# Ledger of designs, part 9: peptides against a protein of PDB entry 3HUF

Target 1, 320 residues: chain A of PDB entry 3HUF
Amino acid sequence: MWIIEAEGDILKGKSRILFPGTYIVGRNVSDDSSHIQVISKSISKRHARFTILTPSEKDYFTGGPCEFEVKDLDTKFGTKVNEKVVGQNGDSYKEKDLKIQLGKCPFTINAYWRSMCIQFDNPEMLSQWASNLNLLGIPTGLRDSDATTHFVMNRQAGSSITVGTMYAFLKKTVIIDDSYLQYLSTVKESVIEDASLMPDALECFKNIIKNNDQFPSSPEDCINSLEGFSCAMLNTSSESHHLLELLGLRISTFMSLGDIDKELISKTDFVVLNNAVYDSEKISFPEGIFCLTIEQLWKIIIERNSRELISKEIERLKYA

## One batch from the design tools (peptide; aimed at target 1 K104)

Design b2_p28_5_s4 (made by RFdiffusion4, then SolubleMPNN; from b2_p28_5, 12 letters changed)
Fold by OpenDDE base, seed 5:
Structure b2_p28_5_s4 (fold): chain B 320 residues (1-320), chain A 28 residues (1-28)
Amino acid sequence: as target 1 above (320 residues)
Amino acid sequence: EEEKKKKEERKKELKKLAEEKKKELKKE
């Protein structure tokens, strides 16, 4: 989201969130959803127009800001952004930091991009929330991105957490739920004058983790917890591969269960399968192979003694 | 014989890793 603050108390000491939309900026406007009052004798009554675009799909992957357009409203002394005079037709900016000078005002408006990028675990929730979140200037998507700051888990009652949720947790992404999204949707009016009133996603996250026994106490408890072990997996999911890497596993990939030869068995401690393959093929597993699902592996790694547990299972199945 | 030796070496490695984790958990 874009946040503006200003030097010299020209914004009355307030930090303001600018959502996508159009704002008239000037001395003789009243603060509302479309106007920003700036208190200086050096600023025109109506000085500039700010237009913030909704996030693009590219912004979801890059964590880039919503495009920020500035137009001078034919003022005597113009408008500058980052010391450059704004062109007659206005200019658009994708920089994360904008120093906006209105006319000869010695104090600047500082606009900065606070990154918030929300990944969804399921397409249904994305479809439900994307429009509203985009109107808050929050990029949204389904695919993993290095720019993601928050992850919306699907709370289906009685379901295990997904691989996406597991991976988001280990990546130290703030996991949130629909309650936080609902709260975000309601704050739009309250945060106009005080950006500090933005709800803390970390509180939501802490509550999710505390109240759900499917999560370890911290990502650090699981990261590299299986260092020194080796696994093999079907090349089915990039997220699954990255999850196993974060556990510190040496990973071998195979294309079919038929590729599991004696050599692979000798080098591999266990085989990780998806649920569908595990359930269909469990009868055909060769002797001396420890096969498990990611969900079964997750149940082991969330335990404090995960290394002991996995070692015992490997010994039981591989060296029986 | 070499395959048996590799299995025994791997078994020893896994036991060592399990013991190391037990020691860490006792220090916390």
Scores: peptide ipSAE 0.006, ipTM 0.242, DockQ to the pose 0.008
OpenDDE base, seeds 1, 2, 3, 4: peptide ipSAE 0.000, 0.000, 0.000, 0.000; ipTM 0.285, 0.262, 0.284, 0.228; seed 2 fails the geometry check

Design b2_p28_7_s2 (made by RFdiffusion4, then SolubleMPNN; its pose is not in this set)
Fold by OpenDDE base, seed 4:
Structure b2_p28_7_s2 (fold): chain B 320 residues (1-320), chain A 28 residues (1-28)
Amino acid sequence: as target 1 above (320 residues)
Amino acid sequence: SEEEKKKKEEELKKKLEEEEKLIEEAEK
């Protein structure tokens, strides 16, 4: 989200969130959802127009800002952004930090991008929330992104957490739910005058983790917990691969169980399958191979003695 | 501190006086 602050008292000492939309900035406007009052002698009654665009798909992957358009409203003293005079037709900015100078005001409006990118676990939830979140200036998507700050967990009572949720947790993203998204939607008006009133997702996250025994106490409890073990990964997602990497596993990727010869079996501690392959091939698993799903592996990983548990399972199948 | 507030007020006043000078120079 874009946040503006200013030196001195020109913004009344308050930080303000600029959601996607159009703002008239000037001396003789009243602060509201579409106007920003700035008091200085050289600032025109209506001085500039700020237009914040909705986030692009690219912004989700990069954590880049919503496009910030500035137009001078034919003022006597002009408008500058980052020491450059704004062009007659207006200019667009993708920098994360903008120093906006209105007229000859000795105080700049500092606009900075606070990165918030929300990943969704499923397309249905994305379809439901994306429009509202985009109107908050929050990039949204389904795919893994290094810019992802938050992850929406779908609360299905009694269901196992998804691989996406597991990976999001280990990546140290803030896991949120629909209750937090609803809360974000309601605070839009209240945060106009004070950006500090933005809801903290950490409390939502803490409550999710506390109330769900499928989560470890911290990502650090699981990261590299299986260092020194080797697995073969079969027909799994890219998220699954990255999850296994974060566990410290050495991974060999195969297309089918038939690609695993006796030599590879001797070097592999276990085979990781997706649920579909695991269920379809249960009867055809090679003898002496420990095959499990990511969800089954996760149940071992969240235990304090995960290394001992996995070693016992590997040994059990070597001697069976 | 009250001294820090006073210093900030003086800096603010100086900057506003600079703006007035810049306006006057641009109107000449």
Scores: peptide ipSAE 0.212, ipTM 0.765, DockQ to the pose 0.958
OpenDDE base, seeds 1, 2, 3, 5: peptide ipSAE 0.211, 0.207, 0.211, 0.208; ipTM 0.765, 0.761, 0.766, 0.764

Design b2_p28_7_s3 (made by RFdiffusion4, then SolubleMPNN; its pose is not in this set)
Fold by OpenDDE base, seed 1:
Structure b2_p28_7_s3 (fold): chain B 320 residues (1-320), chain A 28 residues (1-28)
Amino acid sequence: as target 1 above (320 residues)
Amino acid sequence: KKEEEEKKKKELEEKLKKEEEEIKKALE
């Protein structure tokens, strides 16, 4: 989201979130959803127009800012952004930091981008929330991104958290829920005067983790916890692969169940299968093969003695 | 060059001070 602040109390000593939309900036306007009052005699009554665009798809993957357009409203002394005079037709900016000088005012409005990029675990929740979040200047999507800062956990997930949630946790992404999204949807008016009134996602995350026994105390408890073990996995999910890598596993990939031969088995401690494959009645696992789902693996990993538990299961199946 | 920079600095400081006073009055 874009945040503006200024020195010299020209913004009344307050920071403000600028959501996507158009703002008239000037000395003789009242602060509201479309106006920004600036207190200076050096600033025109109506000085500039700020227009913040909604997030692009590119912004979701890059964590880049919503496009920021500035137009001078034909003022005597013009408007500058980053020491450059704004063109007559206005200029657009994609920099994360903007120093906006209105006329001869010695104080600048500082606009800075606070990165917030929300990944959703399922398309249904994305469809429900994306519009509202985009109107807050928050990029949203389904795919994993290095720019992802927050992950929406699906509460309707049955007996286990999803692979996406597991991976988000290990990546140290802030996990949030629908309750947090609801709070975000209500803040638009309250944060006009004070950007600090934005709900704390970290507090929401802490509460989710604390109240759900499917999460370890920290990602560090799980990262590389299975170092030295080897697994084989069906090459179907990139997220699953990355999750297993974060556990410190050596991973062999196979394309079909028919590729699970004695050679592959001899090189691996266990085989990770998706639920659809694991639940298939057609799969007679050969003797001596430890097969499990990612969800079953996760249940082991969150235990303090995960390495011992896995070792015991491997041994049990080798000697059975 | 140094004298001109110092002069510009003083002129800026005076402008800042004046603007602060004007802002203060506008908040009253």
Scores: peptide ipSAE 0.024, ipTM 0.260, DockQ to the pose 0.179
OpenDDE base, seeds 2, 3, 4, 5: peptide ipSAE 0.000, 0.000, 0.006, 0.008; ipTM 0.255, 0.237, 0.295, 0.323

Design b2_p28_8_s1 (made by RFdiffusion4, then SolubleMPNN; its pose is not in this set)
Fold by OpenDDE base, seed 4:
Parts: structure tokens; sequence; C-alpha cells
Structure b2_p28_8_s1 (fold): chain B 320 residues (1-320), chain A 28 residues (1-28)
């Protein structure tokens, strides 16, 4: 989200969130959802127009800012951004930090991008919320991204957490739910004057973890917990691969169960399968190797003695 | 308190410079 602050008292010492939209900036405007009052002698009554675009798909992957357009409203003293005079038709900026000088005001408006990118595990939830979140200047998507800061968990009572949720947790993404998204939607008006009023997702996240026994206490409890073990996995999901890497596993990939030969078995402690393959091919599993799903693996790794549990399962199949 | 007063004084000096720059441009 874009936040503006200013040197001196020209913004009354307030940090303001700028959502996607158009703002008239000047000396003789009243602060509201579309106006920013800035008081200095060289600032025109209506001095500049700020236009913040909705986030792009690229912004979801990069954590880049919503495009920030600045237009001078044919003022006597002009407008500068990052020491450069704004062009007659306006200029667009993708920098995360903007120093905006209105006229000859000795104090700059500092615009900075606070990165917030929300990943959804479910396309239906994305379809429901994307428009509203984009109007907050929040990039949204389904795919894994290094720029993701938040992950929307689907609350299905009694269901196992998804691989996406597991991975989001281990990569230290803040897991949120629909209740937090609803709350974000209500805060839009209150945060206009004070950017600090933006709701903290960490409280929502703590409540989710506390109320769900499928989460460990911290990601650190699971990261590298299986260091020194080797697995083979079907090359089906990037998130699954990254999840297993975060566990500290050495990973071999295969394309079919038929590729699981004696050589692979000799180098591999266990095989990780997706649910579809596990359920369809249970009868065709190679002898002498432990096959499990990611969800079954997760149930083991959330235990404090995960290494001992895995070792016992490996041994059980070597001596069977 | 002294740092706040010094900051405020510096801000007032900057605002005076703005007024001077305005007057210079209005004379041209």
Amino acid sequence: as target 1 above (320 residues)
Amino acid sequence: KEEEEEKKKKEEELLKKEEEEIKEIEKE
C-alpha cells in the first residue's frame, strides 16, 4: 500500500494511506478520500493530481508498488518527484520511494510502498476478494510468489490443511482468513488519516494457529527438521518441492511410479506422493520403501520427535 | 526540548527561504 508522510507539519504530522484512486493535492482542498490538503505559500489551491492505479499481476510476483501518477495542475512553481520536474502531461512512477516537492515548499511529501501481497489457496476465494483487495492497493494471486506476505486459508472445519497452507506457514507468510479480509474492508475509511490504524494480521494468525492443532508452534520447529533424510517425489507441484526443501530433505524427482527402481530405493528413505496417486496406486507401491502423502508427512513433522517417527516408519518397512 | 526547539527554528528558516524564492520569481 502507498503511505505518505511529510517533513514538517505540512500533512499535520499524519501518515496517510493512499488507496488506488485519484487525489487532488493543494492548499485549498479539504482532506477526504480524494483530497489531500497541503499548506505552504508556494502551493497552489489545486496543485497536483495523484493517481494510484490498481495493482498488476506483475506486482503480485515482485511486491512492487501500484503505479503512482503525478500531474502538475499547471501551477506557477511546478511539481518535482525525486528532484525531477514532473512533465506537462504528468509522469508515472514505479519506485518504492517518492520524494514529492510541491512548488517551492521546503518540506517534501515522502511516499513509500509498504509491501503487502495476498496469496489465495482457493480460486473461488480469490474471485470473491480480489476486486476489493485491489481497490486497497493489495496485489492478489494463486501461485507461489516470493513477494507474498499473507496467505488466505480456507476454513473448512475438520479438513486437513492444504499443501499451500503448509508451505505458506513454513515460508513465514502470515496466514489469514476471511474474517481478516472483512476487517480490512471496514478499515478503509479510518486509515485515511492514520496509516498506523491498519489492522495487524499477526493477531488473526496467532488465533488461527492457537485454534488448530495441525500447526506447529513456529515454522522454525519444522524447518530443516528432516535434514539428512532423502526422499523421492513425483514431479507435480512446485510448492510441494519447496515444502520438502524447507524440511531439509534431499529430493529426487521421478515422473512415474515405474521409475522407482532398486537404485532409487537404495538412495531414498521414503517416497512422497500426491493424494491422487497415493489413492489410485496403493496396490502398485514398490516393495521395501515407505510411501506417504504430503499430508501424512505433515502429521509427522509437526511432532517434536519427527526424526524418530520417520526413522521408525523407515525401519518398519525394511524389516517387513 | 532543545532539539524540538532547534528543529522548529530550522523549519521556520526554511519557510522564510520559500517566501524569499517566491518574491524573487514574482519580480522577474
Scores: peptide ipSAE 0.304, ipTM 0.838, DockQ to the pose 0.861
OpenDDE base, seeds 1, 2, 3, 5: peptide ipSAE 0.301, 0.299, 0.297, 0.297; ipTM 0.837, 0.838, 0.836, 0.836; seed 3 fails the geometry check

Design b2_p28_8_s3 (made by RFdiffusion4, then SolubleMPNN; its pose is not in this set)
Fold by OpenDDE base, seed 4:
Formats: sequence, structure tokens, C-alpha cells
Structure b2_p28_8_s3 (fold): chain B 320 residues (1-320), chain A 28 residues (1-28)
Amino acid sequence: as target 1 above (320 residues)
Amino acid sequence: EEEKKKKEEEIKKLLEKEEEEIKEEEEK
């Protein structure tokens, strides 16, 4: 989200969130959802127009800001952004930090981008929420991104957490639910005057973890927990691969179960399969190797003695 | 208190400079 602050109390010492939309900035406007009052002698009654665009798909992957347009409203003293005079038709900015000078005001409006990108595990949930979140200046998507700060877990009572949820947890993404998204929608008006009133997702996340026994206490409990073990996986999911890497596993990839030969078995402690392959091909698993799903692996790695549990399963199949 | 007063004096000086720059541009 864009946040503006200013020196010299020209914004009354308040940090303001700027959502996507258009703002008239000037000395003789009243602070509301579309106006920003700034008082200085050189600032025109209506001085500048700020236009913040909705996030792009690229912004979801980069964590980049919503495009910030500044137009001078034909003022006597002009407008500058990052020491550069704004062009007659206005200029657009993708920098994360903007120093906006209105007229000859000795104090700048400091606009900065607070990165917030929400990944969804479910396309239906994305379809439901994307428009509203984009109107908050929050990039949204389905695919893995290094820029993701939050992950929406689908609350299906009694279902195992998804691989996406597991990976989001291990990569230290804040896991949220629909209740948090609803809450975000309600605060839009209250945060206009105070950006600090933005709800903390960490409380939602803590409540999710506390109420779900499928989560370890922290990502650190699982990261590198299987260091020194080797697995083979079907090359089907990037998130699955990254998840196994975060566990500290050495990973070999294969394209079919037929590629699991004696050589691969000799170098591999266990085979990780997706649910579809595991369920369809249970009868054709290679002898002498432990095959499991990511969800089955997750049930082991959340235990404090995960290394011992994995070792026991490997041994059970070597001596069978 | 002294730091606060110094900041207030600095703010005042900066605002006085803005007024001077306005006058200079009106005299041209």
C-alpha cells in the first residue's frame, strides 16, 4: 500500500494510506477519501492530482508499488517529485519512495510503498476477493512468488492443509483466512487518517496455528529438519520441490515411476509422490523403497522426532 | 525541550524562506 507522511506537520503529523484512486491535493480542500489538505503559503488551493492505479500482475511477482501518477494543476510554483519538475501532462512513478514537493513548501510529502502481496491457494477465493483487495492496492495471485507476504488458507474443516499452505508456512508467509480479508475490507475508511490502524495479520495467523494441530509451532522447527536425507520426487510441482528443499533434503527428480531404478533406490532414502500418482499406482511401487505423499511427509515433519520417524520407516522397508 | 525548541526554530526559518521565495517570484 502507499503511505504518505510529511515533515513539518503539513499533514498534521498523520500517516495516511492512499488506496488506488484519485486525490486532489491542495491548501483549500478538506481531508476525505479523495482529498488531501496540505497547508503552506506557496501551495495552491487545488495544487496537484495524485492518481494511484490498481496493482498489476507484475506487482504481485515483484512486490512493486501500484503506479503513482502526479499531475500539477497548472500551479504558479509547480510540483516536483524526487527533485524533478512534474511534466505538463503529469508523470507516473514506480519507485517505492517518492519525495513530493508542492510549490515552494520547504517540507516534502514522503510517499513510501509498504509491500503487501496476497497469494491464494484456491482460484475461487481469488476470484471472490481479488477486486476488493486490488482496490486496497494489494497485488493478488495464485502462483508462488518471492514477493508474497500473506497466504490465504481455505478453511475446510477436517481437511489436511495443502502443499501451498505448507510451503507458505515454511517460507514465513503470514497465513490468513477469509475473516482477515473481511476485516481488511472494513478498515478502509478508518485508516485514511492513520496508517497505523491497519490490522495486523499476525494475530489472525497465531489463531490459525493455535487452533490447527497440523502446524508446527514455528517454521524453524521444520526448516532443515531432514538435512542429510535424500529423496526422489516426480517433477510435477515447483512448490513441492521448494518445500522439500526447505526441509534440507537432497532432491532427485524423475519423470515416471519407471525411472526409479536400482541406482536411484541406492541413493535415495524415500520417494515423494503426489496424491494422484500415489493413489493410482500403489500396486506398482518399486520394491525396497519408501514411497509417501507430501501430506504424509508433512505429518512426520511436524513431529519433534521427525528424523527418527523417517529413519524408522526407511529401516522398516529395508528389512521387509 | 531544547531539541524541540531547536526543531521549532528550524521549521520557522524554513517557512520564512518559503515566504522569501514567494516574494522573489512575485517581483519578477
Scores: peptide ipSAE 0.283, ipTM 0.831, DockQ to the pose 0.904
OpenDDE base, seeds 1, 2, 3, 5: peptide ipSAE 0.276, 0.279, 0.276, 0.274; ipTM 0.828, 0.830, 0.828, 0.826

## One batch from the design tools (peptide; made by RFdiffusion4, then SolubleMPNN; aimed at target 1 R27 F77; its pose is not in this set)

Design b2_p29_2_s4
Fold by OpenDDE base, seed 3:
Structure b2_p29_2_s4 (fold): chain B 320 residues (1-320), chain A 29 residues (1-29)
Amino acid sequence: as target 1 above (320 residues)
Amino acid sequence: SEEEEKKKEEEELKKEEELAKKENAEEKK
């Protein structure tokens, strides 16, 4: 989201969130959804137009800002952005920090981008929320992204957390739920005057972890907790692969259980399978190898003695 | 509808922008 602040109390000492939309900026406007009052004798009554575009799909992967357009309203002294005069037709900016000078005002409006990218675990929730979140200037998507700051957990009562949720947690992404998204939708009017009224996602996250025994106390308890172990996995999910990497595992990949040869078995402590393959192939597991699902592995990983538990399970099946 | 309200707001902002440019052009003279 874009946030504006200014020196010399020209914004009345307030920080404001700018959502996607158009704003008339000047001395003689009233602050509302489409107007930004700037208190200076050196600026025109209506001085500039700001236009913030909705996020692009690229912005979800890069964490880049919504495009910020500035147009001077044919003022005597013009408008500058980052010490450059705005062109006659307006200019568009993708920089994360903008110093906007209106006319000869000695104080600048400072616009800065707060990165917020929300990943969804399922397409149904994305379809429900994407439009509203994009209108807040928040990029949304389903795929993993290095720019992801928040992850929406699907609350199914009594179900195990998904691989996506496990991975989001280990990546130190702020896990949120639909209650936080609902709260974000209600603050749109209040944040016009004070950007600090944006709800803190960390409170939501703390409540999720506290109320769900499927989470460890911290991501740090699990990251590299299985360093020195080796696994083989079915080459089906990139998220599953990245999750196992964050556990510190050496990973080999295979296409089918039939591709697990004696060489792979000799180098592998255990095999990680998806639920469908695990349930269908239980009778056909190779002898002398420990096979488990990611969900079964996660149940071991959240325990304080995870390394000892895995070692005992490996030994039990090698000698069975 | 929300779409009709948004379209009306965009038309009002466009009129305000045109008025502002006229006022600012007169102050240049």
Scores: peptide ipSAE 0.411, ipTM 0.894, DockQ to the pose 0.749
OpenDDE base, seeds 1, 2, 4, 5: peptide ipSAE 0.408, 0.408, 0.409, 0.409; ipTM 0.894, 0.893, 0.893, 0.893

Design b2_p29_6_s1
Fold by OpenDDE base, seed 5:
Order: C-alpha cells, then sequence, then structure tokens
Structure b2_p29_6_s1 (fold): chain B 320 residues (1-320), chain A 29 residues (1-29)
C-alpha cells in the first residue's frame, strides 16, 4: 500500500494510507476518502491530484507499487516529484519512494510503498477476496511468488494443513486467515488519518500457530532438518518439490511407480507420494522402500526428533 | 537542542518560502 508522510507537520504529523483512487491535494480541502489536506500557505487551495491505480497481475510477482499518477491542478508554482517538474498532463510513477513538492512549500510529502502481497491457497477464496483486496492496493494470486508477504490459510476444522500452507510457513510468509481479511475490509475508513491502525497480521499469525499443533515452533526447526537424506517423488507440484528442498533433501523425480527400479531404491531413503497415488497404489508399492505422503512426512518433521523418526521408519522397511 | 534548532530552521525556511510565494502573487500584473 502507499503510505504518505510529510516534513514540517504539513500533514499534522500523521501518516496516511492511500488506497487505489483519486485524491485532491491542497490547503483548502478536508481530509476524507478523496481529499488530502496539506497545511502550508505555500500550497494552493487545490494543488494536485493523486491517482493510485489498482495493482496489476505483474505487481503480485514483483512486489511493485500500484501506479501513482500526479497531476498539477494548473498551479502557479507547479508540482515536483523526485525533483522533476510534473508534466502538464500529469505523470505516472512506479518508483517505491516519491518525494512530492507542492509549489514553493519547503517541506515534501514523502510517499513510500509498503509491500503487501497476498497468496491464496485455493481459487474460491481468491475469487471471493481478490476484488476487495485489490481496491486496498493489495496484489493477490494463487501461484508462488517471491514477493508474497502473506498467505491465506483455509480454516477447515479438523483438516490437515495443505502443502501450500507448509511451504508458506517454511518460507517465513505471514500466515493469515479469513478473519484477518474480514478485518482488513473494515479498516478502509479508520486508516485514512492514521496508517498505524492497520491490523497486525503478525498477531493473527501468532494466534494461528499457537492454536494449531500442526505447526512447529519455528521454520528454522524444519529447514534442512533432513539434510543428508534422499527422496524420490512423483513429478507433480512445484510447491511439493520446493518444500522437500527446504527440508534439505536430495530429490529424484519419477513419472510412475513402475519407474522405481532397484537402482533408484538403492539411492533413495524414501518415496514421497501424493494422496491419490498413495491410496490407489498402496497394495503395489515396491518392496524394500518406505513410501509416505507429504502430510505423513510433515507429521514427522514437526517432531523434535524428526531425523531419528525417519531413520527408524527407513530401517523397518530395509530389514523387513 | 538539535531538535529545537532543526525546528527553528524549518520554521524560518517555511516563513521565507511563504514570503516568496506572497511576493510572487502580488508582482504578477
Amino acid sequence: as target 1 above (320 residues)
Amino acid sequence: KEEEEKKKLEEELEKKKEKEFLEYEFELP
């Protein structure tokens, strides 16, 4: 989201969130959803127009800002952004930091981009929330992105956490739920005057982790916890591969259970299967190899003695 | 002391810019 602050108390010492929309900026306007009052005699009554666009799909992957348009409202002394005079028709900015000078005012409005990108685990939740979150200037998506800051966990009572949730946790992404999204939808009016009134996602995350025994105490307890072990997996989801990589596993891929030959078995400590293959093929598993699902692996990984547990399961099947 | 000096300097700079602004409004015919 865009946040503005200013020098010389011209914004009354307050930070303000700018959501997508249009704002008239000037000395003789009242602060509301479409106006920004700036307190200086050097500023015109109606000085500039700020227009923040909704996030693009690209912004979800890059963590880039919503496009920020500035137009001078035919003022005597113009408007500058980053020491450059704004053009007659207005200019658009994609920089994360903007120093906005209104006329001869000695104090600048400092606009900065606070990145917030929300990944969803399912398309239904994305479809429900994407429009509202985009109107807050928050890019949203389903796919993994290096720019993601938050991950929406589906609260299904009694369900195991998904591979997406496991991976988001290990990536140190802030896991949130629908309750946080509901709260975000209500704050739009309250944060106009004070950006600090934005809900604390970290508190939501702490509460999720504290109340769910399926999470380890920290990502660091799991990262590289299986270093030195080797697994084979079906060439399925990229998230599953990345999850196993974060555990420190050496990973081999196969296309079918029939491709698991004696050579692969000799080099592999265990096989990771998806639930569908595990359930359908459990009768036809290759002899002498430990097969498990990602969810079964996760239940072992969250234990303090994960390496010893994995070793015991591997030994049971090698000597059976 | 440094914060008070900074604040005084900011106030002086603001007054100077306000004066320059007002002078330029009156000098245009």
Scores: peptide ipSAE 0.009, ipTM 0.285, DockQ to the pose 0.171
OpenDDE base, seeds 1, 2, 3, 4: peptide ipSAE 0.000, 0.000, 0.005, 0.000; ipTM 0.249, 0.264, 0.277, 0.316

Design b2_p29_6_s4
Fold by OpenDDE base, seed 4:
Structure b2_p29_6_s4 (fold): chain B 320 residues (1-320), chain A 29 residues (1-29)
Amino acid sequence: as target 1 above (320 residues)
Amino acid sequence: EEEEKKKKEKEEKEKKEEEEYKKYYYEEP
């Protein structure tokens, strides 16, 4: 989201979130959802127009800012952004930091981008929330992205956590739920006066982890916990691959179970399958190799003695 | 030289106006 602050109390010492929309900026306007009062004798009654666009799909993957448009309202001394005079038709900016100078005001409005990108695990929840979150200037999507700061877990009663949730946890993404999204939707008016009133997602995350025994206490408990083991991976997602890498596994990828010969079995500790392959092909598993799903692996990895548990299962099947 | 002098005088005048404005803004509660 865009946050503005200013030197010399020209914004009354307040920080403000700017959501996507249009703002008239000037000395003789009242602060509301479409106006920003700036207190300075050198600033015109109506000085500039700020327009913040909704996030693009690219912004979700890059963590880039919503486009920030500035137009001078035909003032005597103009408007500058990053020491450059704003053009007559207005200019658009994609920089994360903007110094906005209104006329001859010696104090600048400092606009900075706070990155917040929300990944959804469920397309239905994305469909429900994306429009509202985009109107807050928050990029949203389903695909994995290095720019994601938050992850909305799918709460299905009685189901195991998804691979997406497991991976989000291990990569230290803040896991949130619908309760946080609801809370986030209510703050829109309060944050006009104080940007610090944004809800803390870490409290939501702590509550999710505390109330769900499917999470380890920390990502660090699982990261590299399987260092030295080797797995074969069949018909799994990119997120599954990255998850196994974060566990410290040596990974070999195969197209079919038929590609696993006796030589490979001798060098591989276990095979990781998706649920569909595991359920359909369990009768055709190669002899002498431990096959499991990621969800089954996760149940082992969250245990403090995960290495011993896996070693016992590997030994049991090699000598059976 | 005379254009550079006028540019410097203008920059110095703008800097003085900026300093006077900063003073005025910090002196008004």
Scores: peptide ipSAE 0.014, ipTM 0.354, DockQ to the pose 0.042
OpenDDE base, seeds 1, 2, 3, 5: peptide ipSAE 0.013, 0.000, 0.000, 0.013; ipTM 0.318, 0.254, 0.257, 0.338

Design b2_p29_7_s1
Fold by OpenDDE base, seed 4:
Structure b2_p29_7_s1 (fold): chain B 320 residues (1-320), chain A 29 residues (1-29)
Amino acid sequence: as target 1 above (320 residues)
Amino acid sequence: KEEEEKELEKLAEEEEKKKKELEEKKKKE
């Protein structure tokens, strides 16, 4: 989200979130959803127009800012952004930090981008919330992104957490739910006056973790917990691969169960399968190798003695 | 228009003095 602050109390000492939309900036406007009052006698009554675009798909993957357009409203002394005069037709900016100078006013408006990118695990929830979140200047998507700051957990009562949720947790992404999204949607008007009123997702996250026994106490409890073990997996999911890497596993990939030969078995402690393959191919599992799903592996990893549990399962099948 | 310009310039100079005063206060803290 874009946040503006200013020198010399020209914004009344307040930080303000700028959501996607258009703002008239000047001395003789009243603060509202489309106006920014600047308390300076050296600026025009209506000095500039700020236009913030909704986030792009690229912004979701990069964590880049919503496009910030500045237009001077035909003022005598113009407008500058990052010491450059704004062109007659206006200019657009993708920098994360903007120093905006209105005319000859020596106090600058500082706009900065606070990165917030929300990944959804469920396409239906994305479809429900994306428009509202984009109107807050929050990029949204389904795919894994290094720019992801928050992850919306799919609430299915009685189901195991998804691989996406597991991976998001281990990446130290803030896990949130629909209750937090609802809360975010309500604060839009309140944060016009004070950007500090933006809700903290950490409370939501703490409540999710506390109330769900499928989460370990911390990501650190699981990261590298299986260091020294080797697994083989079907080349099906990048998130699954990255999850297993975060566990400290050496990973071999295969395309079919038929590729699991004696050589692979000799180098592999266990095989990780997706649910569909595990359920359909149970009868066709190679002899002498432990096969499990990621969800089954997760249930072992969240235990304090995960290494001992995995070792016991490996031994059980070597001597069977 | 010229009078309005001179007034705006004068006001900007007054604000620049205030900025310098604030910067000097921050350096002493």
Scores: peptide ipSAE 0.288, ipTM 0.850, DockQ to the pose 0.440
OpenDDE base, seeds 1, 2, 3, 5: peptide ipSAE 0.277, 0.286, 0.269, 0.278; ipTM 0.847, 0.847, 0.840, 0.845

Design b2_p29_7_s3
Fold by OpenDDE base, seed 1:
Structure b2_p29_7_s3 (fold): chain B 320 residues (1-320), chain A 29 residues (1-29)
Amino acid sequence: as target 1 above (320 residues)
Amino acid sequence: SSAEEKELEELAKEEEELKKKLEELKKLK
């Protein structure tokens, strides 16, 4: 999200969020959703136009800013961005920090990008919220991204958390819910005057974790908790692989249960299956190996004695 | 330079002096 601030009280001592849209910037405009009043005698009544584009798909993966366009409104002394004069047709910027100088004003408007990228766990939630969030200048997507800052947990009462949610948690992504998204949708008018009025996602996250027994106290409780164990992963997503890596597991990937021979059983502590394979092939599991789902594994790893619990299950099946 | 240009230049100088004073005051805090 773009935030502007300025020295010399030219923005009335307040920071402002700039959502995607067009803003007329000048001395003789009134602050609203399309105008930015600058309190300086040395600038034009209508000095510049700022245009912030909606996020691109690339911005979701890179955590880059929404494109920021600046046009001078044919002022005598022009407009500068990062010490360069804005061209007659306007210029577009993808830098995370913009120093905007209006005419001969000695005070600079500083625009900076706060990275916020929201990953969704399911397509339905993305379809519901993406448009609204993009209009806030927030990139959204389904796929994992190194730029992801927030993850939307689907509140299905009584269901286990998804692999996506587990992985987001271990990656130290801020987990949020639909209630937070609803709150975000209402702030568009209130944050025009004060960017500090942006809702605290960290508070939402703390409340989710506190009220859900399916989460450990911290990601650090689970990261490398299964170091030294080995697993075979069958027909599982890339997210599942990365999740198991974060647990410190040595992972072998296989396409079918038929690929599990006696040699592999001797080297593997347990087999991780997706729910569909687990349910369909439960009768055909190889003898002498512990097979479980990622959700079953998660229930073990969130316990304080996870290593002892998993060792007992492995031993139980070796001697059965 | 137009009368408006001179006025804008004078006002820019006044604001620059105000900026310098503010920076000096920030260093004294």
Scores: peptide ipSAE 0.114, ipTM 0.729, DockQ to the pose 0.384
OpenDDE base, seeds 2, 3, 4, 5: peptide ipSAE 0.000, 0.053, 0.000, 0.108; ipTM 0.192, 0.580, 0.228, 0.716

